# Peptides against a protein of PDB entry 8YVU: the designs that were tried, part 114

Target 1, 39 residues: chain A of PDB entry 8YVU
Amino acid sequence: PQLCYILDAILFLYGIVLTLLYCRLKIQVRKAAITSYEK
Target 2, 160 residues: chain B of PDB entry 8YVU
Amino acid sequence: TWLTVLKKEQEFLGVTQILTAMICLCFGTVVCSVLDISHIEGDIFSSFKAGYPFWGAIFFSISGMLSIISERRNATYLVRGSLGANTASSIAGGTGITILIINLKKSLAYIHIHSCQKFFETKCFMASFSTEIVVMMLFLTILGLGSAVSLTICGAGEEL

## One batch from the design tools (peptide; made by RFdiffusion4, then SolubleMPNN)

Design b2_p19_1_s2 (from b2_p19_1, 13 letters changed)
Fold by OpenDDE base, seed 5:
Structure b2_p19_1_s2 (fold): chain B 39 residues (1-39), chain C 160 residues (1-160), chain D 39 residues (1-39), chain A 19 residues (1-19)
Amino acid sequence: as target 1 above (39 residues)
Amino acid sequence: as target 2 above (160 residues)
Amino acid sequence: as target 1 above (39 residues)
Amino acid sequence: NLLTLLLLLLVLLLLKLAL
């Protein structure tokens, strides 16, 4: 039971890190799209 | 494109499929060696009685190997063979998920009916163990199906 | 104990969805970078 | 414990795909 909660914490942390990386990548895509539209 | 990324990850997907198949086969072998499934009353191990860990592992292993070989050799006949094997593996994975869901429902119903508060009761222990194994097999089957479908889409894109 | 397994399933599904979205976004960034280099 | 190990392996595979 304690190991289950540890795994939940690791998966939760992984989900947060992936969400942050996704947000950063989404901002990069938006910036690239804007730069392509101005050219 | 999605196709270019899938093509770059094709070897990784094939390796993942083989690994999933090997893990499923190992679980099937361990359960069959430790437990006499034929003498267990009820449908708690219905997925094992159906032989899913064995035939599913064979289909996924063949599909994964053909996908890796197809990527390395870049031959048209291997691409078609890989597409056929991945399609067959996708069908097998879908069937396996259905069998595992049915088994999971039966195992959960058994736990609920017998009010398994005492974990040390042999019947409740077996039902709990079956539930854990079936859940693991279900996750592995979903991963295998995802890899097989991805490889099928990649192979279909190369034939067009 | 049942709540841990439900949480594991939700976090697992979330991880798969985020990975798929991240892959899609990474492809879009690569396409945008190629288009920017050809101009 | 075995389910935990499987979930950990899946997270590692997802991490490899993400990098």
Scores: peptide ipSAE 0.521, ipTM 0.808, DockQ to the pose 0.263; fails the geometry check
Fold by OpenDDE base, seed 1:
Structure b2_p19_1_s2 (fold): chain B 39 residues (1-39), chain C 160 residues (1-160), chain D 39 residues (1-39), chain A 19 residues (1-19)
Amino acid sequence: as target 1 above (39 residues)
Amino acid sequence: as target 2 above (160 residues)
Amino acid sequence: as target 1 above (39 residues)
Amino acid sequence: NLLTLLLLLLVLLLLKLAL
C-alpha cells in the first residue's frame, strides 16, 4: 500500500507538470495565432 | 528539422509498440503456461480465451517494426505500409480494450457475487489474479493504441 | 489498496491524454512557426 | 508489485515522450 501511494504522488506530480507545460504551450499557440492575424 | 524530430518520435513510438507487444505476449504465455484456462469456470479469462494477448501482440509488433523500417528507409511505399499497419493496430487495440473491459467487468462481478473475503479460496484467488492481469493488459493495450494512433497521425501527416 | 489502484488508473489515463494533447499542441506550434517563417 | 512496476515503467516512458 505504501508503494501505491508513492506511485500516486509521482503520477500526480507528473500530471501537474504536464498541465503546466500544456498551459504554456496553449498560450504560445494563442500568441502565434494573434501574430498571424495581425499580418 | 521538423522531419527529423518526427522521425525520432516515430522511432520511439515504434519501439514503444514493440515493447508493449512483447510484454503482452510474455504475460499471455506465462498465464497460459501456469493456468489451465480451459478448466476455469466462468468468463474470468475471456480475453485470454479470445487469444487477445497473442494476436494483439502480433499486430502491435508488426506495426512497430513497420514504423521503424519506414523511418529508416524513408520510402513512400513503406510509409503507406506503416500507415496501414498502424491503422490495423489501432483497430486491434480498440477491439482489445473492449474485450478487456468486458473481462474486467465479469471478473469484478464474480468477486462481488462470491463475497471473496477469503482470499485463499481458489476461485477468489483466480478471479483476483485475473483482474490484476486484465488491468495490466488493459494499460498496455491503451499504451499500444496511443502509440499506434500517434504513428497513424504522423504517417497521415507525411502523406499530405 | 483498491482506492490506490483506481487513483493510479485515473492519473495514468490523465497522463496519457495530456501527453497526446501536448504532442498535438507542439505540432501545431511548429506548423505555425514554419508558416510564419515562409512568410 | 508487478502492476506497480509496470505503472512505473509506463510513467518513465511518458516522461521520456514528454521531454
Scores: peptide ipSAE 0.525, ipTM 0.809, DockQ to the pose 0.288; fails the geometry check
Fold by OpenDDE base, seed 3:
Structure b2_p19_1_s2 (fold): chain B 39 residues (1-39), chain C 160 residues (1-160), chain D 39 residues (1-39), chain A 19 residues (1-19)
Amino acid sequence: as target 1 above (39 residues)
Amino acid sequence: as target 2 above (160 residues)
Amino acid sequence: as target 1 above (39 residues)
Amino acid sequence: NLLTLLLLLLVLLLLKLAL
């Protein structure tokens, strides 16, 4: 049971990191779209 | 396009499919070597009795190998062959998922009926072990199916 | 212990979905970069 | 233990795809 909770913690941390990376990529896509519209 | 991305990842998807197939084959071999499934009462190992780890692994291995070969040689006949093999592997994966879900339901029902509070009872231990193995195989089969479908879409896009 | 495995399954599914979304976004960023380079 | 190992391997694979 203790190992299961450790795995949950690792997966949770991974989920947070992926969410942050996703947000950064989403911002990059938005910036690229705005730059293409101004040209 | 999505097709261009799938084409770039085709080798990776093929390798993933082969790896999934090998892991499934290993699980099948280990379970069959350690446990005499024929003497186990009930349908707790119905997926193994159906031989899914073996025939599924063969289909996934063939489709993965054909996909890798097709990508490397870039021959039209190999592309068609890979498309056919990946389609067959996708069907096999879908069938495998169905078998595994049925097995999982039977295993869970067994645990519920026998009120498996004592983990050390042989029957309850076997049902729990079956459940764990079936869940693992289900995840592997989903990964294999995802790779096979992706390769099928990629191959279909090359024929158009 | 059963709750731990359920949580693992949910976190795992979340990880897969996020990975797919991240791949989609990464492709969009690459397409936008190529389009900006051809102009 | 085996399930945990498989989940860990899958997380590592996803991490490799994410980077």
Scores: peptide ipSAE 0.506, ipTM 0.798, DockQ to the pose 0.279; fails the geometry check
Fold by OpenDDE base, seed 2:
Structure b2_p19_1_s2 (fold): chain B 39 residues (1-39), chain C 160 residues (1-160), chain D 39 residues (1-39), chain A 19 residues (1-19)
Amino acid sequence: as target 1 above (39 residues)
Amino acid sequence: as target 2 above (160 residues)
Amino acid sequence: as target 1 above (39 residues)
Amino acid sequence: NLLTLLLLLLVLLLLKLAL
């Protein structure tokens, strides 16, 4: 049972970090698309 | 398009803060209604004795509401107010994490000292239940802090 | 205890899906950067 | 059970942000 809660904590933290990185990358893709359209 | 996406993300972050605040309040009220924390021996519920579920929830709720109002009305004075509230909620979240970590350490130490092999002993059950609730509140507080910090960065970026 | 392991499985699956989406998006950003450098 | 529900809500929130 203790190992299950530790695993939940690690997976939860990993999910948050991945979501932040995905949002950052999505913003970069949109900026690159706008810059490519202005050229 | 970028501003519209940021506005949708800000509203989502504000809603997340309000939801986190409501869940923390619900946990606080349930624990206070079911358990007489004042009569429990030990520091197993130190975070609840400190009133963190209540004041932390108030700060996150105010911060979330101000963020939503600021986004909807698009007024410069509301943006500054939201930035201030989000900064205050970030400080409150950091303090809450510290209190919850201390409570978690005390609860785990209690379980180790009393060699809680018999899960059905009232003291061991209470310590385990406290540990589960404190872990849940810690995760909620980390989420609230993450949303508050994100909103402060977005608000600071709009003022520059 | 059984519900904890079910949650771990769901969170693990979610983490894998997010990792795959992140990898796809990262490849798209790299392709966009290479195309912008060739122009 | 309550921790499971909270984690499920977080996963749904992350899914909404990802879509």
Scores: peptide ipSAE 0.521, ipTM 0.807, DockQ to the pose 0.259; fails the geometry check

Design b2_p19_1_s3 (from b2_p19_1, 13 letters changed)
Fold by OpenDDE base, seed 2:
Structure b2_p19_1_s3 (fold): chain B 39 residues (1-39), chain C 160 residues (1-160), chain D 39 residues (1-39), chain A 19 residues (1-19)
Amino acid sequence: as target 1 above (39 residues)
Amino acid sequence: as target 2 above (160 residues)
Amino acid sequence: as target 1 above (39 residues)
Amino acid sequence: TLLTLLLLLLVLLLLQLAL
């Protein structure tokens, strides 16, 4: 049971970090698309 | 439009912040109702004794509500108010995380020192239960802080 | 305890899916950056 | 059980954010 909770915590943290990185990357793609449209 | 998508993201973040605050408040009230923390000897529930679940939930709720109102009304004064509230909630969240980490360390130290092999001993059970609740609250606080910081960055970007 | 392991499995699967989505988005950002550099 | 429910809720929120 203790190992299960530790694994949950690690997976949860990983999920948060990946979500933040995905959001940042999505914003970058949007900015790149806008810049390409203005040219 | 990209603006409508960003607006939906802000609203979603605000709703998430309010929901997180409500869950923290519910946990705080349940723990206070089930456990008489005032009569529990030791620092195992130091975060609860500090009232963090209550004031933290209030700050996050206010921040989330202001963010939603600011987004819906699209008024410059509300944007500044939301930015201020989000900044305050971010500070509160950081303080809460610090308190929860300290509490978690104390709880883990207690479990280690008392060699809690017998889970059914009242003190060991309380320490384990406290650890579980503190971990849950820590995760909620991290989520709340993440949403508040995100909203603060979005609001600051609109003012520039 | 069995429910904990089931949750771990779901979180692990979600982490893998997010990693794949992140990789795809990263490739898109790289392609957009290359296209902007060629113009 | 409460921790598992909270983790599940967070996964759902992350899924909604990702879509």
Scores: peptide ipSAE 0.550, ipTM 0.831, DockQ to the pose 0.274; fails the geometry check
Fold by OpenDDE base, seed 1:
Structure b2_p19_1_s3 (fold): chain B 39 residues (1-39), chain C 160 residues (1-160), chain D 39 residues (1-39), chain A 19 residues (1-19)
Amino acid sequence: as target 1 above (39 residues)
Amino acid sequence: as target 2 above (160 residues)
Amino acid sequence: as target 1 above (39 residues)
Amino acid sequence: TLLTLLLLLLVLLLLQLAL
């Protein structure tokens, strides 16, 4: 049971990191789309 | 550059698919070695009785291998073969997920009906163990399906 | 213990979905970068 | 324990995909 909670914590942290990376990437895609529209 | 990146991603997906298949095969083999499924009453191990860990693992392994070979040789005929294998693996994965979900439902129902408060009872232990293995196999099948679908999309994109 | 397994399943599913979305987004960024380079 | 190991392996695989 304790190991399960540790795993949950690691997976939760991983999910947060991935969410942040996804947000950054989404912003990059939006910026690229705007730059393409201005050309 | 784009083709090189896609190639690396395809190879990685193929390796992931093979690895997933090998893990599924290992689990299937271990379960079959430890448990005499033929003597187990009920549908708790229906996915194993159907041989899903074995044929599913084979399909995923073949798909992954063909994907890797296709990527390395850059031959049009191999791309088509990989696409066909990935499609077949995706269908097999979908079927496997369905079987595993049915097995999981039956296993959970069995646990609920028998009110398994005593983990040490043989029937409850077997049902719990089956549930754990089926859940693991379900996750592996989802991963395999994800890789196969991704490879199929990549292969279809190369043919267009 | 049951809650831990449920949480693991949810976090696992979330991780898979995020990974797929991240890959798709990464491909989009790469496509956008290539299109910008060809202009 | 086996499920935990599998989840850990999956996390490592996802990490490899993400990097």
Scores: peptide ipSAE 0.549, ipTM 0.831, DockQ to the pose 0.294; fails the geometry check
Fold by OpenDDE base, seed 5:
Structure b2_p19_1_s3 (fold): chain B 39 residues (1-39), chain C 160 residues (1-160), chain D 39 residues (1-39), chain A 19 residues (1-19)
Amino acid sequence: as target 1 above (39 residues)
Amino acid sequence: as target 2 above (160 residues)
Amino acid sequence: as target 1 above (39 residues)
Amino acid sequence: TLLTLLLLLLVLLLLQLAL
């Protein structure tokens, strides 16, 4: 049971970090798409 | 297009802050209603004794509401107000994390000292319950801080 | 206790899906950067 | 159970942010 809570904490932290990185990358892709369309 | 995406992200982050604040208030009120924290010996509920669920929830709620209002009205004074509120919420979140980590350490130390093999002992049950609540509050505080920081960055980008 | 393990499984699956999406997005950003450098 | 509900809510928020 203690290992389950530790695993939940690690997976939760990983999910937050991945979400932040995904948002940053999605913004970069959108910026690149806009820059390619103006050209 | 970029501004519209940022606006949607700001609204989502604001809603996340409000939701986090409401959950923190709900947990705070439930714990205060079920447990007489004043009669519990030790620092197991130090975060609750410090009133963190209440003031933290207020700061996150204000930050989220100001972010949503700033996005909708797009007024320069509201943008600055939202930036200030998000900064204050970020500081409050950092302080909350610190308090919760200290509480978690005390709760874990209590469990270790009393060798809580008997889960049904009232003291061990309270320590375990406190640990679970503190962990949940810690996660909520991290989410609130993340949203506040994100909103601060978005607001700073609009002033630039 | 069984619910904790189910939640771990869901969070693990979510983490894998996000990692795959992140990798795809990263490849798209790299392709966009290469295409902008050749023009 | 409360922790599981909170984690579920977080996963739903992350899913909405990802979509």
Scores: peptide ipSAE 0.550, ipTM 0.831, DockQ to the pose 0.273; fails the geometry check
Fold by OpenDDE base, seed 3:
Structure b2_p19_1_s3 (fold): chain B 39 residues (1-39), chain C 160 residues (1-160), chain D 39 residues (1-39), chain A 19 residues (1-19)
Amino acid sequence: as target 1 above (39 residues)
Amino acid sequence: as target 2 above (160 residues)
Amino acid sequence: as target 1 above (39 residues)
Amino acid sequence: TLLTLLLLLLVLLLLQLAL
């Protein structure tokens, strides 16, 4: 049971980090698309 | 436009802050209604005794509301106000995390000292319950801080 | 305890899905960068 | 049970961010 809670914490942290990275990457894609449209 | 995308993200982050604040308030009120924290010996509920769920929730709520209002009105003075509120909320969130970590350490130490093998003992049950609530509050505070910091960065980018 | 394992499974699946989405988005960013460089 | 509900809520929030 303790291992389950530890795993939940790790997976939760991983989910947060991935979400942040995904948001950053999404912003970059949008910026790149805008720059390409202005050229 | 890029601005429209940022606007949608700001609104989402603001809503997330308000939601986090409301959840924190709900947990605070539930804990206060079910448990008389004043009669509980020890520092197991130190974060609640300090009133963190209440003042933290207020700060996050104000930050979220100001962010939404600033986005909707698109006024320069509101942008500055939102940036200030988001910064204050970020500081409050950081302080809250620190308090929660201290509370968690004390709770875990209490469980260790009392060798809580019997879950049905009132003290051990309260310590376990406190630990669960503190962990939940910690996660909510981290989410709130993340949203506040994101809004602060977005607001700072608009001022530049 | 059984709910913990179910939650672990859901979080794990979510992590995999997010990783795949992140990879796809990363490929899109790279393609956009290449297209911008060719202009 | 409360922790599981919170984790579920977080997963839903993350899913909304991902879509």
Scores: peptide ipSAE 0.547, ipTM 0.828, DockQ to the pose 0.291; fails the geometry check

Design b2_p19_1_s4 (from b2_p19_1, 13 letters changed)
Fold by OpenDDE base, seed 4:
Structure b2_p19_1_s4 (fold): chain B 39 residues (1-39), chain C 160 residues (1-160), chain D 39 residues (1-39), chain A 19 residues (1-19)
Amino acid sequence: as target 1 above (39 residues)
Amino acid sequence: as target 2 above (160 residues)
Amino acid sequence: as target 1 above (39 residues)
Amino acid sequence: PLLTILLLELVLLLLKLAL
């Protein structure tokens, strides 16, 4: 049971990191789209 | 547009399929090594008794490899071969899902019948472990099937 | 132990959703890059 | 625990694809 909770914690942390990376990528895509529209 | 996207991700899907296959093989091997499935009564490990982790993994591995090779060489004959392999893998995946669902139902029924409150009882532990493994394999099979179907659609689009 | 499995299921679903979203985002980036190259 | 390990591997694969 303790091992499961440790793994859950790791997966949770990974999920947070992926979410942050996704958000950054989304912001970059939006910036690229805006720059393309201004040209 | 969707076909173009699938074509660009074909290699990734192939790699994912191979990885899924390898994981399925590893789990199958571990379960067979730790548990004598032949002596376990009933249908708790019916998917393992059917050999699904092995043959399913083989089909997915072949499909994934052919997909990667087909994408890299961009040859018409390889595309046809990949399409055939992906179709076969899709059929295998569908069959595997069916077997796993049946196994899952039986495992859940077993847990329900035995009222497994004491996790430390060997029978209850085995049933719980079986359920976990079957669920995991089901998810892997769904992922593999998704990749195989995607690759099949991509290959069919290239033949048109 | 049941809580661990529930958390695993949620994390798995989250991983799938993030994968799909990432694929969509990657496609958008590629489309934006192609449009920028044609101009 | 096996499901979690698998999920972790899938996540790592996605990360490699993302980079």
Scores: peptide ipSAE 0.563, ipTM 0.835, DockQ to the pose 0.303; fails the geometry check
Fold by OpenDDE base, seed 2:
Structure b2_p19_1_s4 (fold): chain B 39 residues (1-39), chain C 160 residues (1-160), chain D 39 residues (1-39), chain A 19 residues (1-19)
Amino acid sequence: as target 1 above (39 residues)
Amino acid sequence: as target 2 above (160 residues)
Amino acid sequence: as target 1 above (39 residues)
Amino acid sequence: PLLTILLLELVLLLLKLAL
């Protein structure tokens, strides 16, 4: 049971990291789209 | 371009279905190797005793393989024939997943009836372990269903 | 023990949703790259 | 724990495919 909670914590941390990476990628795509529209 | 992307997604979904089936088979074989189900008193592993993980995974694997083969041959055969084969594979996959869900519900219900208050008894530990395996199989089945539904929607969209 | 299984289910659902969102974003990035190249 | 390990492996595989 304790190992289960530790693994859940690791998975939760991983999910947060993935969300942050996704947000950064989304911002980069938006910046690229704006730069392409100004050209 | 959109059709090429959809084709790549369909192949990925088909591979995911096959992988899910293989994982289910691996779990079934591991459970059969670690636990001598024949010597366990009680019906806690009745779904495993029936060989459900094996035949279910085989059926799902065949459906996934048929889907992938149909998609790969789309370049060489008439579009209608490929579409028909993809639709048939999606229906077969959906049916297999439905059977898996029904069996998983039955197994889960059985384990819940055997709810032990004393966690440290060998029977209660085995029941908990069985519950964990059933939950894992349920999640894998839900993933398989999601992939099959996605393939069915993609195939239906190509027919329209 | 029951809480661990509930947390596993939530983390699993979150993982699926993140995967779908990431795939959608990747497709959008590819579409934007193709449109920029045609340009 | 096996479910969580499998889920972690699946997420890692998806990440590898995404990169």
Scores: peptide ipSAE 0.560, ipTM 0.832, DockQ to the pose 0.325
Fold by OpenDDE base, seed 5:
Structure b2_p19_1_s4 (fold): chain B 39 residues (1-39), chain C 160 residues (1-160), chain D 39 residues (1-39), chain A 19 residues (1-19)
Amino acid sequence: as target 1 above (39 residues)
Amino acid sequence: as target 2 above (160 residues)
Amino acid sequence: as target 1 above (39 residues)
Amino acid sequence: PLLTILLLELVLLLLKLAL
């Protein structure tokens, strides 16, 4: 039971980190698309 | 496009499908070796009694291998064979999920009826173990089905 | 205890979805970089 | 415990793909 809560905490942290990385990549893709459209 | 992404990940999806199949086969073999399922009263291991870990693993393995071979050889006959195998694997996966859900419901009902507060009771231990194994098999089957469906869509897109 | 298992399932599903989306974005960034280099 | 180990392994695989 205690291990389940520890795993939940790790998975939660992993989810947050992945979300941040995803947002960062999405912003980069959008910037690249805008730069390509202006050329 | 979604199709171009699926085409690039086709080999990865095939490998994932084979890996999932091997894990399912390993679990099935271990459970059959450790437990005499035929002597266990009740439907706690109904998915194992139905032989799903074995035939499901075979279908997923064949589908994954055909998908990888089809991608590497780029032959039209292999694409059709892969599409057929992936379709069969998708049907098998759907059937397996249904069997696993039924088994899970029976296992959970058994735990509830016996008020399994004591983990060390043999019946409660077997029911909990069965539930854990069935849940793992269910997750693996969902992953395998997802890969098979993705490969089927990719193969169908190449035939059009 | 049941809530822990439900949370694990939700976090697991979220992790899979995020990984797929991240892979898709990473491929898009690579394609954009290649197209920019050829110009 | 086996399910938790499998989940942890999958998380590690996802982490490897993310890096």
Scores: peptide ipSAE 0.544, ipTM 0.819, DockQ to the pose 0.295
Fold by OpenDDE base, seed 3:
Structure b2_p19_1_s4 (fold): chain B 39 residues (1-39), chain C 160 residues (1-160), chain D 39 residues (1-39), chain A 19 residues (1-19)
Amino acid sequence: as target 1 above (39 residues)
Amino acid sequence: as target 2 above (160 residues)
Amino acid sequence: as target 1 above (39 residues)
Amino acid sequence: PLLTILLLELVLLLLKLAL
């Protein structure tokens, strides 16, 4: 049971980090698209 | 720069802060409605007795709202107000974390002393439930503090 | 305890899906960067 | 179990934001 809670914490942290990275990447894609449209 | 990224995420951070505040308030309300904390012996619910879910939620909500308004209106006076509110919310969040950690330590100590092998014993169940709620609130408070600090840094960068 | 393991499985699956989405998005960013360089 | 439910809800929210 204790291992389950530890795993939940690790998976939760991983989910947060991935979400942040995904948001950053999405913003980069949008910026690249805007720059391409202005050219 | 990191400041530019924070500026673009300011609205998101503000919304996150408000959401965190609302969740904390909801948890506080639910716990207070289900459990009569006043009749519970010990300091297992010390964070709730201190009213942290309430005042913490208020501070975070105000900070988040001010941050969103400041971003939308782009007024200098609102930026200063938001910076002040975010700073206050950061201090409140830090205090809340401290209270929650103390509560968590007391709850864990209680569980250890009573050798809670029987989960169905009322005292052990309450201690376990308190521990779970406190942990959840701790995580939410950390998220709220992170958002408030980020907003504070963003606001400070705009004043420079 | 059984619910904890179910949650772990769901979080694990979510992590995999997010990783795949992140990889796809990263590939898109790379393609956009290459296209911008060719102009 | 309450923590697990909250984590699941957060994951669902993150999924919604990702799509």
Scores: peptide ipSAE 0.555, ipTM 0.826, DockQ to the pose 0.314

